# Ledger of designs, part 12: peptides against a protein of PDB entry 3HUF

Target 1, 320 residues: chain A of PDB entry 3HUF
Amino acid sequence: MWIIEAEGDILKGKSRILFPGTYIVGRNVSDDSSHIQVISKSISKRHARFTILTPSEKDYFTGGPCEFEVKDLDTKFGTKVNEKVVGQNGDSYKEKDLKIQLGKCPFTINAYWRSMCIQFDNPEMLSQWASNLNLLGIPTGLRDSDATTHFVMNRQAGSSITVGTMYAFLKKTVIIDDSYLQYLSTVKESVIEDASLMPDALECFKNIIKNNDQFPSSPEDCINSLEGFSCAMLNTSSESHHLLELLGLRISTFMSLGDIDKELISKTDFVVLNNAVYDSEKISFPEGIFCLTIEQLWKIIIERNSRELISKEIERLKYA

## One batch from the design tools (peptide; made by RFdiffusion4, then SolubleMPNN)

Design b2_p25_1_s3 (from b2_p25_1, 16 letters changed)
Fold by OpenDDE base, seed 4:
Structure b2_p25_1_s3 (fold): chain B 320 residues (1-320), chain A 25 residues (1-25)
Amino acid sequence: as target 1 above (320 residues)
Amino acid sequence: SEKKKKEEEKKKKEEEEAEKFEKEA
């Protein structure tokens, strides 16, 4: 989200979030969802127009800012951004930090980008929330991204957490739910005068983790917990691969269960499968190797003695 | 404090630029 603050109390000492939309900026406007009052005699009554675009798909992957357009409203002394005069037709900016000078005002409006990118685990939830979140200047998507700051947990009552949720947790992404999204969607007007009133997702996250026994106490309890073990996985999901890497596993990939030869078995402690392959191919599992699902692995990983549990399961199947 | 002096200097500069703006506008 874009946040503005200013020097010399020209914004009344307040920080403001600029959501996607158009703002008339000047000394003789009243602060609302479409106007920014700037308190200076050196500024025109209506001085500039700021337009914040909705996030692009690229912004989700890069954590880049929503495009910031500045147009001077035909003022005598113009508008500058980063010491450059704004062009007659307006200019667009993708820099994360903007120094905006209105006319001859010696005080600068500072605009800065606070990255917030929400990954969804469920396409239906993305479809439901994307429009509202984009109107807050929040990029949204389904794919894994290094720019993701928040992850929407798919809550199905009585279901195991998804691989996406497991990976988001280990990546230290803030896990949120629909309750937080609902709250976030309602705060738009309350943060106009005080950007600090933006809801903290960490409280939502703490409540999710505390109330769900499928989470360990910390990501650090699981990261590298299986260092020294080797697994093979079906080359299906990047998130699954990255999850296993974060566990400290040496990973081999295969395309089919038929590719699991004696050599692979000799080098591999266990095989990780998705639920669909595990359920369909259970009768055709290679002898002498431990096969489990990611969800079964996760249930072991969240235990304090995960290494001992894995070792026992490996031994049990080597001698069966 | 040095910060207050800089703020006061900026305020004086704002007043000067404001007067100039009102004369030029």
Scores: peptide ipSAE 0.100, ipTM 0.783, DockQ to the pose 0.174
Fold by OpenDDE base, seed 2:
Structure b2_p25_1_s3 (fold): chain B 320 residues (1-320), chain A 25 residues (1-25)
Amino acid sequence: as target 1 above (320 residues)
Amino acid sequence: SEKKKKEEEKKKKEEEEAEKFEKEA
């Protein structure tokens, strides 16, 4: 989201979030969803127009800002952005930091980009929330991205957490739920006056973790907890691979259970399977190797003695 | 002391630019 602050109390000492939309900026406007009052005698009654575009798909992957357009409203002394005079037709900016000078005012408006990108675990929740979140200037998507700051957990009572949720947790992404998204939808007008009224997602996250026994106390308890072990997995998802990498595992990939030969068995401590393959093929597993699902592995990893538990299962099957 | 002097100089400059703006507008 874009946040504006200013020197010399010309914004009344307040920080303001700018959502996608158009704003008239000047001395003689009233603060609302489309106007920004600037308190200076050196500024025109209506001085500039700011236009913030909705996020692009690229912004979800890069964490880049919504495009910021500035137009001077035919003022005597013009408008500058980053010491450059704004062109007659207006100029567009993709920099994360903008210093805006209105006319001869000796105080600048500082605009800065706060990165917020929300990943969803399922397409149904994305379809429900994407429009509202994009109108807040928040990029949204389903795919893994290094720019993601928040992950929406789907709450199904009595179900195991998904691989996406496990991976988001280990990546130290802030896990949120539908209650946080509902709260975000209510603050749009209140944050015009005070940007500090933006909800803290960390409190939502702490409550999710505290009330769900499927999470360890911290990501650090699981990261590299299986260092020195080797596994083989079916080449199905990037998130599953990245999850196993964050556990410190050496990973080999295979395309089918038929590709698990004596050479692969000799190099691996265990095989990780999806639920469908595990349930259908458990009677046909290769002898002398431990096979488990990601969900079964997760249940072991969240235990304090995870290395001892895995070692006992590996030994039991090597000598059977 | 030095930060306060810079703020007072900026305020004086704002008043001078405001007077020019009002005369030129």
Scores: peptide ipSAE 0.091, ipTM 0.767, DockQ to the pose 0.170
Fold by OpenDDE base, seed 5:
Structure b2_p25_1_s3 (fold): chain B 320 residues (1-320), chain A 25 residues (1-25)
Amino acid sequence: as target 1 above (320 residues)
Amino acid sequence: SEKKKKEEEKKKKEEEEAEKFEKEA
């Protein structure tokens, strides 16, 4: 989201979130959803127009800012952004930090981008919330992205958390739920005066983790917990691969169970399958190797003695 | 603080420029 602050109390010492939309900036406007009052004798009654665009699809993957347009309203002394005079037709900015100078005002308005990108694990939840979140200047999507700051759990996934949720947790993404999204939707008016009134997602996250036994106490309890083990991965998602990497596993990827010969069995501790392949191929599992799903692996990983548990299962099947 | 003193000096210059602008307008 865009946040503005200013020097010399020209914004009354307040920080303000700028959501996507158009703002008239000047001395003789009243602060509301479309106006920004600036207290200076050196600026015009109506001095500039700020226009913030809704997030692009690219912004979701990059964590880049919503496009920020500045137009001078035909003022005597113009408007500058980052020491450059704004062009006659206005200019657009994608920098994360903007120093906006209105006319001869000796104080600058500082605009900065606070990154917030929300990944959804459920396409139905994305469809429900994307429009509202985009109107808050929050990029949203389903695909994994290194720019994601928050992750919305799929509550419809039955009694187990999804691989996407497991991976989001290990990536140290803040996991949130619908209650936090509802709260974000209501805060729009209050944050006009004080950007610090933005809800803390960490409280929501702490409550989710505390109330769900499928989460360890921290990502650090699981990261590299299986260092030194090797697995073969069959018919899994990219998130599944990245999840296994974060566990410290050496991973081999195969197309079928038939690719696992006696030599590979000697070098691989276990095979990871998706649920569909695990259930269909149980009768065709290679002899002398432990096969499990990611969900079964996760249940082992969240235990304090995960290494001992997995070692016992490997030994049981290797000597059977 | 040196920062507050610089802001007060800037504010004083702004008041002086604004008074000139109000007299010239």
Scores: peptide ipSAE 0.096, ipTM 0.774, DockQ to the pose 0.125
Fold by OpenDDE base, seed 3:
Structure b2_p25_1_s3 (fold): chain B 320 residues (1-320), chain A 25 residues (1-25)
Amino acid sequence: as target 1 above (320 residues)
Amino acid sequence: SEKKKKEEEKKKKEEEEAEKFEKEA
């Protein structure tokens, strides 16, 4: 989201969130959803127009800002952004930091981008929330991205957490739920005067972990917990591969169960399968190798003695 | 002391620019 602050109390010492939309900026406007009052005698009554675009799909993957357009409203002394005079038709900016000078005002408005990108675990929740979140200037998507800051866990009562949720947790993404999204939707008016009124996602995250026994106490409890072990997996999802890497596993990939030869078995401690392959192919598993799902692996990983548990299962199958 | 001096100098500059703006407007 875009946040503005200013020197010399010209914004009344307050920071403000700017959502996608159009704002008239000047001395003789009242602060509301479409106006920004600036307290200076050195600026025009109506001085500039700020227009913030909704996020693009590219912004979701890059964590880049919503496009920020500035237009001078034909003022005597003009408007500058980053020491450059704004052109007659207005200019658009994709920089994360903007220094906006209105006329002869000796104080600068500083606009800065606070990155917030929300990944969803399922397409149904994305479809429900994406429009509202985009109107807050929050990029949304389903795919994994290095720019993701938050992850929406699906609240299915009594279901195991998904691979996406497991990976989001281990990569230290803030896991949130629908209650936090609902809260975000209500703050749009209150944050006009004070950007500090933005809800803290960490409180939601702490409550999710505290109330769900499928999470370890921290990501650090699981990261590299299986260092020194080797696994084989089907070349399927990137998230599954990255999850196993974060556990410290050496990973071999194969295309079919038929590719699991004696050589691969000799180098591999266990095979990780998706649920569909595990359930359909149980009867055709290679002898002498431990096969499990990611969800079964996760249940072992969250235990304090995960290394001992995995070692016991590997030994059981070597002597069977 | 130095922070307060800079704030007073900025405030004086704002008053001077405001007075120019009112004369030129």
Scores: peptide ipSAE 0.090, ipTM 0.765, DockQ to the pose 0.172

Design b2_p25_1_s4 (from b2_p25_1, 12 letters changed)
Fold by OpenDDE base, seed 3:
Structure b2_p25_1_s4 (fold): chain B 320 residues (1-320), chain A 25 residues (1-25)
Amino acid sequence: as target 1 above (320 residues)
Amino acid sequence: EEKKKEEEEKKKKEEEEFEKYEKEA
């Protein structure tokens, strides 16, 4: 989201979040959802227009800012952004830091981008929330992104956590739920006066982790915990592959269980299967190899003695 | 204290420039 601050008390010592929308900036406006009061004698009654666009799909993958448009409102001394005079028709900016000078005011308005990108595990939840979150200047999506800061956990009562949730946790993404999304939807009025009133996602995350025994104590306890082991997996999901990589596994890929030959078995400690293949093909598993699901692997990984547990399971099947 | 003094000097210069501008208008 865009945050503005200024020197010399011209913003009354307050920081403000700017959501997507249009703002009239000037000395003789009242702070509201579409106006920013700036207190200086050198600033025009109505000085500039700020327009913040909704996030693009590209912004979800890059963590880039919502486009920031600045237009001078035909003032005598103009408006500058990063020491450059704003053009007569206005200019658009994609920089994460903007120094905005209004006329001859000796104090600068500093606009900075705080990156927030929300990944959803469930497409139905994305469909429900994406519009509201985009109106907050928050890019949203389903696919993994290096720019992802938050992950919406799919809550199904009594189900295991999804591979997406496991991977988000290991990536140190802040896991959130629908309660946090509801709270985000109410903040527009409070953050006009104080940007610090933005909801703390870390408190939501702490509560999720504390109340769910399916999470390890920290991501660091699991990262590279299986270094030196080798697995084979179906070449079906990039997310599952990346999860296994974060565990420190050497990964071989195959297209079907029929591709698991004696050579692959000789180089592989265990086979990771999706639930559908595991349940349908239990009778046709290759002899002499440990087959498990990602969810079964996760249950081993969250244990303090994960390496010993997996070694024992590998040994049991070599002697069976 | 130095930051406050610099801000007061900037405000004083701004007032002096504004008074010049009101006389030329």
Scores: peptide ipSAE 0.164, ipTM 0.786, DockQ to the pose 0.084
Fold by OpenDDE base, seed 2:
Structure b2_p25_1_s4 (fold): chain B 320 residues (1-320), chain A 25 residues (1-25)
Amino acid sequence: as target 1 above (320 residues)
Amino acid sequence: EEKKKEEEEKKKKEEEEFEKYEKEA
């Protein structure tokens, strides 16, 4: 989201969130959803127009800012952004930091981009929330992204957590739920005057972890916990691969169970399968190798003695 | 304290420049 602050108390010492939309900036405007009052003698009654665009799909992957357009409203001394005079038709900016000078005012408005990108585990929830979140200047998506700051866990009562949730936890993404999204959707008006009124996602995350025994105490308890072991997996999910990498595993990939030959078995401690393959093919598993699902692996890695548990299962099947 | 003094000096200069422009208008 865009946040503005200013020097010399010209914004009354307040930080303000700018959502996608259009703002008239000047001395004689009243602060509301479309106006920004700036208190200086050198600033015109109506000085500039700011227009913030909704996030692009690219912004979800890069964590880049919503496009920021500035137009001078035919003022005597003009408007500058990053020491450059704004052109007669206005200019657009994609920099994360903007120093906005209105006329001869000796104090600048500082606009900065606070990155917030929300990944969804479920396409139906994305479809429900994406429009509202985009109107807050928050990029949203389903795919894994290095720019993701938050992950929406789908609460299915009595089900195991998904691979997406497991991976989001291990990569230290803030896991949130629908209750946080609902709260976030209501704050749009209250944060106009004070950007600090944004809801704390870390409190939501702490409550999720505390109340769900399917999570370890910390990501650090699981990261590299299986260092020195080797696994084979079906070449299906990027998130599954990245999850196994974060466990410290050496990973081999195969296309079908028929590709699991004696050579692969000799180099591999265990095979990771998806639920569909595990349930359908359990009768045809290769002899002398430990096969498990990611969900079964997760139940082992959250235990304090995960390495001993895995070693026992590997030994049981290699000597059988 | 230095930052507050610098801001007050900038405000005073802005007022002096503005008073000049209002007298010339």
Scores: peptide ipSAE 0.162, ipTM 0.785, DockQ to the pose 0.080
Fold by OpenDDE base, seed 5:
Structure b2_p25_1_s4 (fold): chain B 320 residues (1-320), chain A 25 residues (1-25)
Amino acid sequence: as target 1 above (320 residues)
Amino acid sequence: EEKKKEEEEKKKKEEEEFEKYEKEA
């Protein structure tokens, strides 16, 4: 989201969130959803127009800002952004920091991009919330991205956490739920004059972790916890592979259970399968190898003695 | 304290410049 602050009390000492939309900026406007009052003698009654675009798909992957357009409203002294005069037709900016000078005002409006990018685990939830979040200037998507700051947990009653949620946790993203999204939808008007009124996702995250026994205390408890072990996995998802890498596993990939030969068994401590393959192929598992799902592996990983537990299970099957 | 002094000097300069432009208008 874009936040503006200013020197010399020209914004009345307030930090303001700018959502996607159009704002008239000037001395003789009233602060509302479409106007920004700036208090200076050197500023025109109506001085500039700010237009913030909705996020692009590219912004979801890059963590880039919503495009910020500035137009001077035919003022005597013009408008500058980052010491450059705004062109007659207006200019667009993709920098994360903008120093906006209105006319000869000796005080600068500082606009800065606060990164917030929300990944969804469920396409139905994305479809429900994407439009509203985009209107807040928040990029949204389903695919993994290094730019993601928040992850919407798919809450199914009585289900284990998804691989996406596990991976989001290990990446140190802030896990949120529908309650936080609901709260975000209600605060749009209240945060116009005070950016501090934006709800803190960290409180939502702390509550999710505290109330769900499927989470370890920290990502650090799981990262590299299985260093020195080797696994084989069915080449099905990139997220599953990245999750196993974060556990410190050496990973080999196979295309079918029939590809699990004596050589692979000799180099592999256990085989990781998706739920569908695990349930359908239980009868056809190779002898002498430990097969488990990612969810079963996660249940071991969240335990304090995960290395001992997995070692015992590997030994049990070698002697069976 | 130094930031406040700089802001006051900037405000004073802004007023002096503005008074010049109001007399020329």
Scores: peptide ipSAE 0.164, ipTM 0.786, DockQ to the pose 0.081
Fold by OpenDDE base, seed 1:
Structure b2_p25_1_s4 (fold): chain B 320 residues (1-320), chain A 25 residues (1-25)
Amino acid sequence: as target 1 above (320 residues)
Amino acid sequence: EEKKKEEEEKKKKEEEEFEKYEKEA
């Protein structure tokens, strides 16, 4: 989201969030969803127009800012952004930091981009929330991205957490739920006056972790916890692969259970399968290898003695 | 404290320039 602040109390000592939309900036406007009052004698009654675009798909992957357009409203002394005079037709900016000078005002408006990108685990939840979040200047998507700051957990009552949720947790992404998104939607008007009123997602995350025994105390408890072990997995999910890498596993990939030969078995401590393959093919598992689902693996990993538990299961099945 | 003093000096200069401009207009 874009946040503006300024020196010399020209913004009344307040920071303001700028959501996607158009703002008239000037001395003689009233602060609302479309106007920014700036208190200086050197500023025109209506001085500039700020236009913030909705996030692009690219912004979700890059964590880049919503495009920021500035137009001078035919003022005597013009408008500058980063010491450059704004052109007559306006200019667009993709920099994360903008120093905006209105006329001869000695105080600069500082606009800065606060990165917030929300990944969804479920396409239905994305479809429900994407429009509203994009109108907050928050990029949204389903795919894994290095720019993601938050992850929306799909709460199905009584289900295990998804691979996406597991991976988001290990990546130290802030896990949130629909309750946070609901709360975030309610503050849209209140944050116009004070950007500090934006709800902290960390509180939601802490509550999710506290109330769900499927999470370890920290990602650090799980990262590299299985260092030295080797697994094989189906080449079906990039997220599953990245999850297993974060556990410190050596990973071999195969295309079908039929590719699990004696050589692979000799080099592999266990085989990781998705639920669909595990349930459909459990009768065809090769002898002498430990096969488990990612969810079963996760249940072991969240235990403090995960290495001992896995070692015992490997031994038990190797001699069965 | 220094930042606040610098802001007050900038504000005072702005007022002085504006008063000149209002007298010349």
Scores: peptide ipSAE 0.168, ipTM 0.787, DockQ to the pose 0.082

